Peptides against a protein of PDB entry 7BDX. Designs and how they scored, part 248

Target 1, 212 residues: chain A of PDB entry 7BDX
Amino acid sequence: EMGAAACTLLWGVSSSEEVVKAILGGDKALKFFSITGQTMESFVKSLDGDVQELDSDESQFVFALAGIVTNVAAIACGREFLVNSSRVLLDTILQLLGDLKPGQCTKLKVLMLMSLYNVSINLKGLKYISESPGFIPLLWWLLSDPDAEVCLHVLRLVQSVVLEPEVFSKSASEFRSSLPLQRILAMSKSRNPRLQTAAQELLEDLRTLEHN

## One batch from the design tools (peptide; made by RFdiffusion4, then SolubleMPNN)

Design b2_p24_3_s2 (from b2_p24_3, 14 letters changed)
Fold by OpenDDE base, seed 5:
Structure b2_p24_3_s2 (fold): chain B 212 residues (1-212), chain C 212 residues (1-212), chain A 24 residues (1-24)
Amino acid sequence: as target 1 above (212 residues)
Amino acid sequence: as target 1 above (212 residues)
Amino acid sequence: DSLFAQTEANAARAEEESVLERLL
C-alpha cells in the first residue's frame, strides 16, 4: 500500500520538468531506475502464476513506475539520462513488452510504449532501441494486440523509426520483409480515429520510402 | 527496496514548494498521509521486537516519509493542509515521539520534531499540538534524550510555544511547574553551539515571561 | 486515469519538441 501511494505521488509530480531535473540531479536516480526495471520484471514474471488482480497495489505500483519513466522520458535531459545511464531499464521495457501476451496488462503496455516513444525522440535513444535484438519482431508482435491504444503507440514507435533515414536504413530490409501490411491497412480503416490516422500516416510514409 | 527508493525521491523533490502544492492539489494526498501515519506507527511498534538495523530499507522508508511530512510542513499551504486534514498524522507523530526511548531512532525523532516545529509556525498548528494530551510531559521526556539534535529541536518547539502568548498562557502553569530548568541550564553550557544558543535564547525568553 | 492523461499530455509535448532534438 504505502509504496504504491508514494510512487503514485511521485508519478503525479514527475509531470513537471523541474521535478524530473530534481530526480535526476540527485545521487538516487541510478538506483531508483535500476530497481524500477527489476520491480517491473518481477511483477510481469509473477503474472504467469497467481492471477494478480489488475487493481492490486502491486499493479498500481508498477503502473506508477512506468508512468514515472514515461514522464522522465518526456524531458530532454530525462531522455539523455535514460539513454546514457539506464539502458538496462530500456532493455527491460523491451523485454517485458515481448513477454506480455496480447490483451495482457494493456495500460502498462501503453505506458511502456509511450516511454519508448519518448526515448525515441532522442536520436541516440532511437538508435539504441531500434538496434536492440528482436526489435522489429517485437513491433509486429505488439501490433497483433487487440487493443487499439497498444496498436496506436506501436504505430507511433514504428513511425519514429521510419522517419529517421539513418536508423531506418539499417533495418529497412528486415522491416520490409516482415511488415504486417494487411494489419496496418486494417488499422487504417479502424473506428478509432487516432489509430486510423496513425495507420494512414505510416502507410503514406512507407509509400514515400518505396518511391525513393 | 523499491518503496524506500520511491519515497526517498519523493522526499528529495518535496523540498520544492511547487511539488508540495502538486502533492496536495491531487486527490491522493489524504490517503497518502493517512497511510504515512499508519506506516510510521507500524514501524515504531516493530522496534520492540526484532532489532531492525537502522540501515534497513524499512527504516529508510519511514525516514523518507517523515522527511516528506517535514517538507510539506515547511510550506504555508502544507501546514494548513496538515492542521485541517491530517490531524491524525500529527497525533501519530506526537504518539511516536512518546513511544521512542531516549537515544532510539534519533534521526527519525529529529525529522518528526522538525515537522511539528514547522506545523507550529501556523498558529492553528501550534494550538493543535500544544493542546494535545500530554504535550508538556512529552517535551520534557524528549528533552531527556542524550542526543543534542533531538534536544535542539525540542528546545525550538518549546520556544515556539513560549513565544506565542495566546498558546503559552493556557499551559503556563503546567509548564512552569514541570520545567526541567537544570536540564536547560546544562544545555546552555553545551559544546554544541546550536544547542547552546537555543538553550540560552529559551532561558532569556523564560526570564522575560517571569518579569511580566 | 488523470495521471495517465497527464502523462499522455507530456508525451504529446515531447513529440512537438522532437523535430528540434533530432536535428541536433
Scores: peptide ipSAE 0.245, ipTM 0.858, DockQ to the pose 0.278
Fold by OpenDDE base, seed 1:
Structure b2_p24_3_s2 (fold): chain B 212 residues (1-212), chain C 212 residues (1-212), chain A 24 residues (1-24)
Amino acid sequence: as target 1 above (212 residues)
Amino acid sequence: as target 1 above (212 residues)
Amino acid sequence: DSLFAQTEANAARAEEESVLERLL
């Protein structure tokens, strides 16, 4: 209980740029993000057994950890820190997104996807994530989720790759050959307006890349 | 481990007034300070058995909690919050200071005493603490500690009472009858310059009150 | 969840900043 409460307060205050700078300026930042990855991994590994109540203190704790990582990645110095000093955490987030089944831990997946999108704002971060083994298959696996918010954040991450010519050129052949075009077309007709817009924009960007 | 790391980061960032305002502006502040008191109490109750290694994750966690309370109490809005909405935590801190033996958990005692001193800057806080049952005997119990930093923070808290005529007048008879004058005189000759100065100033303030 | 909404708002701000970081 107390750990989850403290972590939740830390998540709330991490929305401030000055708080993120204070977290990263301390000698404890490296240790914190190292243990964060391990804690998130341990939680996801525990889910295949007992139906841990989604509203458990442990779930709320891991949710707060993912929120902190997302808020740190929302700031330029936070992105630079994660890409330079916390690559193991980025690898862990990519692994955990692969280990979670469609419909499992939707809110956690959304925060992890938001953190990866925020890291992808940095060109070093985008290169690092997109060069990860199995990255393109992982995007399509995640896009099979029944949840519209998960799919929205996957489409935003896909668009972040497509809009960067240097990154897209390296994976363009694999991307074009495996693209779930019918799934994205179905999303462009979604009743969720955010998902609809994101799918339409991605389809327009992809058409532009086929004509160049 | 992770809980202690998160709590330690929260302690570090709580040195900012804007962070304290953000903590207190959230709907989670009341829950956090409620569980804080319970966690500190559970830790102190566990000490009479196994010699919990002073450097344990649990000790560091409780130390960080006491640090957060101290930093919140360092700010005017934080003092007002503690006095109005977290009186049970103040009662818990007073109780725990009584339960700890001389020489036991010195660093924790110092932070708890600093938090009470910070609360005593607010007249409502000073009134609340000084009207607590057994407050004057507790001050003398704590002043029996062999540690100079514990004794320093006790003397500062005593001075905060002595310098407020409205508060001192209510307890002046008990205070004068039980005052460990020989102990304070010994501290005024300490090799610790901070303890020496605090004991000298308190002796001067007490002499001024005897002449008025 | 208010914290989730705040995190989403921060991500929107980061997206506005991204136009500047990718142009530099």
Scores: peptide ipSAE 0.240, ipTM 0.856, DockQ to the pose 0.251
Fold by OpenDDE base, seed 2:
Structure b2_p24_3_s2 (fold): chain B 212 residues (1-212), chain C 212 residues (1-212), chain A 24 residues (1-24)
Amino acid sequence: as target 1 above (212 residues)
Amino acid sequence: as target 1 above (212 residues)
Amino acid sequence: DSLFAQTEANAARAEEESVLERLL
């Protein structure tokens, strides 16, 4: 209980750029983000057994941790910190997104995807994430999720890759060969307007790359 | 571990007035401070049995909680919040200061005393604390502590009472009858310059009140 | 969840800023 409450407060205040700077300017940031990855990993590993109630203090705690990472990644100095000093956390987030089943821990997946997207704003971050082993298969695994918000944030991350020629050129062969075009086309017809728009834009971006 | 790390970060960032405002402006503040009191109480109650290592994650967590309360009380809106909405936490801190033995959990006692002192800057807070049952005996109990920093913060709290005529007048009879004058005189000769000065100033303030 | 919505809003703002970072 108390840990979840404290972490939730930290998540709330981490929406401030000044708070992100204060977190990163301290000597505790490295330790915090290393333990964050381990804590998230431990939680996800526990899910295959006992259905920890989705509303547990532990789930709230991990949710708050993912929120903090996302808010840190929303700031330029936070992205630079994560990419330079917390790569293990990024690797952990990528791994956990792969370990979670479709429909499992949707809200957590959304925050983790948001954090990766925010990191992908940084060109070094985008390079690092996109060069991660199994990144392209992971995108398609996540895009198979029944949840529209998960799929939306996957499409945004895909778009972040596609819009960067230097990054896309490295993965273009695998990307083209494995692209779940029918799935993306189905999303472009979604009743969810955000998902529909994101899928349409991505399809337009992909068509533009085929003609160049 | 993770709870202590998150709470320690929250403590660090709570040094900012803007962060204190953000904590208090949220719908989570009341819950957080209620659980804080319970967590601190649970920790102190656990100490009479197994010597939890003074360097435990639990001790660090409780230490960070006391630090957060202290930082909140350092801000005007934080004092107003604590005095109006978190009186149970203030009562808990007073109780825990009484339950701890001389020389036990010195650092925690210092933070709790700092929080009470910060609350005492608010006249409503000073009134509330000083009207608490056993407040005067508690001051003398704490002043018997072998630790100079504990004694220093007790003297500061005593001074806060003595310098407010409206508050002091209510306790003046009990205060005068129970005043550990020899102990305070001994502190005025301390090798600790901060303790020495605080004891000297308090003795001067007390003499001024005897002549008026 | 208000915290989630706030986090999403921060991410959207970061996206707007990113167009500037990639154009520089």
Scores: peptide ipSAE 0.242, ipTM 0.857, DockQ to the pose 0.262
Fold by OpenDDE base, seed 3:
Structure b2_p24_3_s2 (fold): chain B 212 residues (1-212), chain C 212 residues (1-212), chain A 24 residues (1-24)
Amino acid sequence: as target 1 above (212 residues)
Amino acid sequence: as target 1 above (212 residues)
Amino acid sequence: DSLFAQTEANAARAEEESVLERLL
């Protein structure tokens, strides 16, 4: 209980740029993000057994950790820190997104995808994530999720890759050969307006890249 | 481990007034401070058995919680919040200071005394603390501590009471009858300059009150 | 969840800043 409460307060205050700077300016940031990755990994591994209720203190704790990472990645200095000093955490988030089944831990997936998207704002972060082993298959695995918010944040991350020619060129062959076009087309007809828009924009960006 | 790390980061950032306002402005503050008191109480109760190493994750967690409370009490709105909405936490801190033996958990005692001193800056807080059952005996119990920093923060809290005539008048008889004058005089000759000064100032304030 | 909504709002703000960071 107390750990989840403290972590949830830390999540709330981490929405401030000054708080992110304070977190990163201390000698404790590296240790915190290292343990964060391990804690998230331990939680996801525990899901293969007992039904850890999504409303448990442990789930709220991991949810808050993912929220903190996302808020840190929302700030330029936070993105730079994660990309330079916490690559193991990025690798962990990518791995955990692969280990989770469609429809499993939807809210956690959304926060992890938001954190990766925020890291992808940094060109070095985008390069690092996109060059990760199995990244393209992971995007398509995540796009199979029944949840519209998961799919939305996957499409945003895909768009972040597609809009950067230097990054997209390295994976363009694998991307084009494996693109779940029918799934993206189905999303462009979604009743969810955010998902619909994101899918339409991505389809327009992809059409522009095929003409070049 | 992760709880202590998160709480330690929250402690670090709680040194900011804006972070204290953010902690208090959320709907989670009441719950957090309620659980804080319970967690601190559980830790102190656990010390009667196994030698919980002072360097344990649990001790660091409780230390960080006491640090957060101290930082919240350092801010005017934080003092007002604690005095209005978290009186149970103040009662818990007073109780825990009584339950701890001289020389036991010195660092925790210092933070708890700092928090009470900060609360005593608010006149309503000073009234609340000083009217707590056994408050005067508790001050003398704490002043028996061999640690100079514990004694320093006790003297500061005593001075906060003595300098407020409306508060001091209510306990003046008990205070004068139980005053460990020889102990305070010994502290006024301490090799610790901070303790020496605080004891000298308090002795001067007490002499001024005897002439009125 | 209010914290989730706040995190989403922060991510949306980061997106507006994004175009500038990649152009540098």
Scores: peptide ipSAE 0.245, ipTM 0.857, DockQ to the pose 0.265

Design b2_p24_3_s3 (from b2_p24_3, 11 letters changed)
Fold by OpenDDE base, seed 5:
Structure b2_p24_3_s3 (fold): chain B 212 residues (1-212), chain C 212 residues (1-212), chain A 24 residues (1-24)
Amino acid sequence: as target 1 above (212 residues)
Amino acid sequence: as target 1 above (212 residues)
Amino acid sequence: SSLFEQTEKASEQAKEDAVLERLL
């Protein structure tokens, strides 16, 4: 209980840029983000045995951790910190997104994908995550999720790759050969307006890249 | 580990006034400070059985909680919140300060005394804590501590009572009858300059009250 | 007056609830 409450409070104030700077200006940031990855990994590994209630203290604690990472990555200095000093955390987030089955831990997946999207705003961050082994297969795995919010954040992350010519050129062959085009086309017809728009925008970006 | 790290980071950012306003502007502040008191109490109760290493994760977690309370009490809105909405936490801090033996949990005592001192800056807070049963005996119990930092913060809290005529008048009879004057006089000769100054100032304030 | 103005900041700082920042 108390750990979850403290972490939840920490998450909410990390929405201030000055807070993120304060977190990163201390000597404790490195240790905190190192333990964050381990804690998130331990939680995901515990799910294979017990139906964790989504509203458990443990779930709330891990959601708060993922929220903090997202909010830190929303700030330029936070992205630079994560990419330069917390690469293990980024690797852990990528691994956890791969380990989770479709529909499993939807809220956590959304938060982790949001953190990776924010990291992708930094060219160094986008390069780091996109050059990770199995990144393209991971995107398609995640895009198979039945949840519209998961798929939305996957499409936004895919768009970050497509919109960066320097990154996209390295992956363009694998990307074009494995792209679940029919799935994205189906999403462009979704009743979820955010998912529909994101899928339509990505299809327009892809058409532009086929004509160039 | 992770709970202590999160709470320590949370402690590390509560020194900002905007942060304290943020903590208090949320719907979770009441629950957080309620659980804080329970957690601190559970920790102090656990000490009677095991030599808790001062540097344990549990100790660090509770120190961070006490630090957060101190920093919240450093701000006017934080004092108003604690006195109006978290009286149980103030009662718990007073109780824990009474339960701890001389030299036991010195660092925690200092943080708790600092929180009470900050609460005492608000006249409502000073009234609330000074009207607590056994408050004056508690001050003298704490002033018997061998630690100079504990004694320093006790003297500062005593000074807050002495400098407020509306509060001091209610307790003046008990205060004058039980005052460990020889102990305070000994502290005014301490090699610790902060303790020496605080004891000297309190002795001057007391002399002023004897001549009026 | 001045002694009461010295709020002791505890050496470490604490902050707010988990509103997801709107992803920028």
Scores: peptide ipSAE 0.024, ipTM 0.772, DockQ to the pose 0.096; fails the geometry check
Fold by OpenDDE base, seed 1:
Structure b2_p24_3_s3 (fold): chain B 212 residues (1-212), chain C 212 residues (1-212), chain A 24 residues (1-24)
Amino acid sequence: as target 1 above (212 residues)
Amino acid sequence: as target 1 above (212 residues)
Amino acid sequence: SSLFEQTEKASEQAKEDAVLERLL
């Protein structure tokens, strides 16, 4: 309980840029993000056994951790810190997104995808995550999720790759050969307006890249 | 480990007024401070059994909690919140200061005494803590501590009572009849310059009150 | 173009007042 309460408050205040700067300026930041990755990994590994209640203190604690990573990645210095000093955490997030089954831990997936999207705003971050082994297959695995919010954040991350020519050129052949076009076309007809728009924009971006 | 790391970061960032504001403006504040008191109480109750290593994750966690309370009490709105909405936490801090033996948990005592001193800057806070049952005997109990930092923060809290005529007038008879004058005079000769000064100032304030 | 600049924050925030001894 108390750890989850403290972490939830830290998540709340981490929405401030000044708080993110204060977290990163302290000598505790490296240790915190190291243990964060380990804690998230331990939680995801525990899901295959017990029906952990989605509303457990442990779930809320891990959501708060993922929320903190997201809020840190929302700031330029936070992205730089993650890409320079906490690459293992980014590797862990990519791994955990692969380990989770479709429909499993939707809230955690959304938070982790938001953190990766925020990291992708930095060209150095986008290069790092997109050059990770199995990154493109992972995007398609995640896009198979029935959850509209998961799919939305996957489409936004795919768009970050497509809109960066230096990154897209390296993966363009693999991307074009494996693209789940029918799935994206189905999403462009979604009743969720955010998912519909994101899928339409990505389809327009892809058409532009076929003509160039 | 992870709870202690999150709480330690929250403690560090709570040195900012804007962060204290953000903590208190959230719907989680009341729950956090409620569980804080319970966690501190559970820790102090566990000390009489196992030789809990002073450097344990549990000790560091409870120190971070007491540090957060101190930093919240350092701000006007934080004092107002504690006195209006978390009186049970103040009652718990007073109780725990009584439960700890001389020389036991010095760091925690200092943090708790600093929080009470910060609360005492608010006249409403000073009234609340000074009107608590056994408050004056508690001050003398704490002043028996061999630790100079504990004694310093006790003397500062005593001075906050002495310098407020509206508060001191209510307790003046009990205070004068039980005052450990020889102990305070011994502290005015301490090799610790901060303790020496605080004891001298308090002795001057007491002399001024005997002449009025 | 506009989608890239919006870093998503997961925010819970609110504020109030001032002073005294901070443990830095």
Scores: peptide ipSAE 0.124, ipTM 0.788, DockQ to the pose 0.087; fails the geometry check
Fold by OpenDDE base, seed 4:
Structure b2_p24_3_s3 (fold): chain B 212 residues (1-212), chain C 212 residues (1-212), chain A 24 residues (1-24)
Amino acid sequence: as target 1 above (212 residues)
Amino acid sequence: as target 1 above (212 residues)
Amino acid sequence: SSLFEQTEKASEQAKEDAVLERLL
């Protein structure tokens, strides 16, 4: 209980850039983000089957941790910190996103995807994530999720790759050959306006890259 | 481990007024401070004899909690919140300060005394604390501590009472009859300059009140 | 405005500093 309460407060205040700077300016940031990855991994490994206890203290704790990582990644110095000093945490997030089944732990997936999206705004972060083993298969695995918010954040991460020629060129062949075009086209017709827009924008970006 | 790390980060960032406002502006503040009191009480009750495991994760967690309370009490809205909505936490801190022996849990005592001192800046807080059962005996019990920082923060809290005529007048008879004057006089000769100054100032304030 | 220009803050709050006994 108390750990989840403390982490939840830290998550809430980490939305401030000044709080992120304060977290990172301390000598405890490295240890915190190291243990964060371990805690998230332990939680995902403890999940029996496809059931998540969404209301558990452990779930709330891990959600707060993923929220903190997301909020840190929302800030330029936070992205630089994660990419330079907490790569293992990024590796852990990528691994956990691969280990979770479609529809499993949706809230955690969304938070982890949001963190990766925020990291993708940093060219070093985008390079690091996109060069991770199985990154392209992971994107399509995640895009198979029945949740619209999961799919939205996957499309946003895919767009970060597509909009960066230096990154996209390295994976363009694999990307084009495996692209779930029918799935993205279906999302461009979603009743969810955010998902619809993100899918439409990605389809436009992909068309632009085919004509160049 | 992770709980102590999260609480430690929350403690570090709670030094900002904006972070305190953010903590208090959320719907989770009441629950957090309620569980804080319970966690601190459980820790003190788990202490066997006079030995404290200062390096334990539990100790670090409780130190961070006491630090957060102190930082919240350092802000006007935080004092008002504690005095209006978290009186049970103040009662718990007073109780725990009474339960701890001289020399036991010095770091925790200092943090708890700092929180009470910060609360004493609010007239409602000072009234609430000073009207607590056994408050004057508690001050003298705490002043028997061998630690100079414990004694310093006790003297500062005593000074907050002495400098407020509306509070001091209610307890002046008990205060004067039980005042460990020889102990305070000894502290005014301490090699610790902070303790020496605080004891000297309190002795001057007491002399001023005897001539009026 | 592209959906992509917004860093997703998982929450948003503001900045200012007062100096009582801050335990760093």
Scores: peptide ipSAE 0.113, ipTM 0.788, DockQ to the pose 0.093; fails the geometry check
Fold by OpenDDE base, seed 3:
Structure b2_p24_3_s3 (fold): chain B 212 residues (1-212), chain C 212 residues (1-212), chain A 24 residues (1-24)
Amino acid sequence: as target 1 above (212 residues)
Amino acid sequence: as target 1 above (212 residues)
Amino acid sequence: SSLFEQTEKASEQAKEDAVLERLL
């Protein structure tokens, strides 16, 4: 209970740039983000046995951790910190996104995908994530999710890769050979306007890359 | 581990006024401070059985909670919040200061005394604390502590009472009858310069009140 | 100002900078 409450408050205040700065400028940041990855991993590994109530204190705690990581990655120095000093956390997020089944832990997936998207705003972050082993298969695995918000954040992360020629060129062959085009086309007809727009924009970006 | 790390970061960032405002402006503040009091109480109650390592994750967690309360009370709106909406926490802090033996949990006592001192900067806070049952005996109990830093913060809290005539007048009889004058005189000769100064100033304030 | 008017802060702090998806 108290840990989840404290972490939830830390999440709320981490929406401020100055707070993210304060988190990172302390001597405790490295330890915190190291333990964060371990805690998130322990939670995901516990899901296969116990029906963790999605609204448990443990769930709320992990959601707050993922929210903090997202808010840190939402800051320029936060991205630099994550990519320079907390790569293991990025690797953990990628792993956990792979370990989770479609429809499982949707809220956590959204938060983790938002954190990766924020990291992808930095070319160094985008390079690091996109060069991760199994990254492209992971994107397609995540795009199979029934949740529209998961799919939206996957499409945004895919768009971040597609919009950077230096990154996309390294994976373009694998990307084109495995592209779930029919799934993206179905999303471009979604009743969810955000998902619909993101899928349409990505399809336009992909068409532009085929003509160049 | 992770809860203590998150709470320690929240403590660190709570040194900012804007962070305190963000903590208090959220819908979660009341719940957080309610659980904070319960958590601190549970920790103090656990001390009589287990030799809690003073450097345990639990100790660090409770120290961070007390630090957060101190930093909240260091802000004008934070004092108003505590005195209006979290009185149970103030009552808990007063109780815990009574339950702890001289030399026991010195760091926690210092943080709790600092929080009460910060609350005492507000006349409403000072009135609330000083009207607490057993408040004057509690001050003398705490002043028996072998720790100079505990004694310093007790003297500062006593000074806050003495400097406010409207507050002091209500307790002046009990105060004068129970005053550990020899203890304060001994502190005025302390090798600790902060303790020495605080004891000298309090003795001067007391002399001024005897002549008026 | 007297010791009475000074707030006590119990804290450790430092600072660095911001980007796009914020979760409130």
Scores: peptide ipSAE 0.025, ipTM 0.774, DockQ to the pose 0.090; fails the geometry check

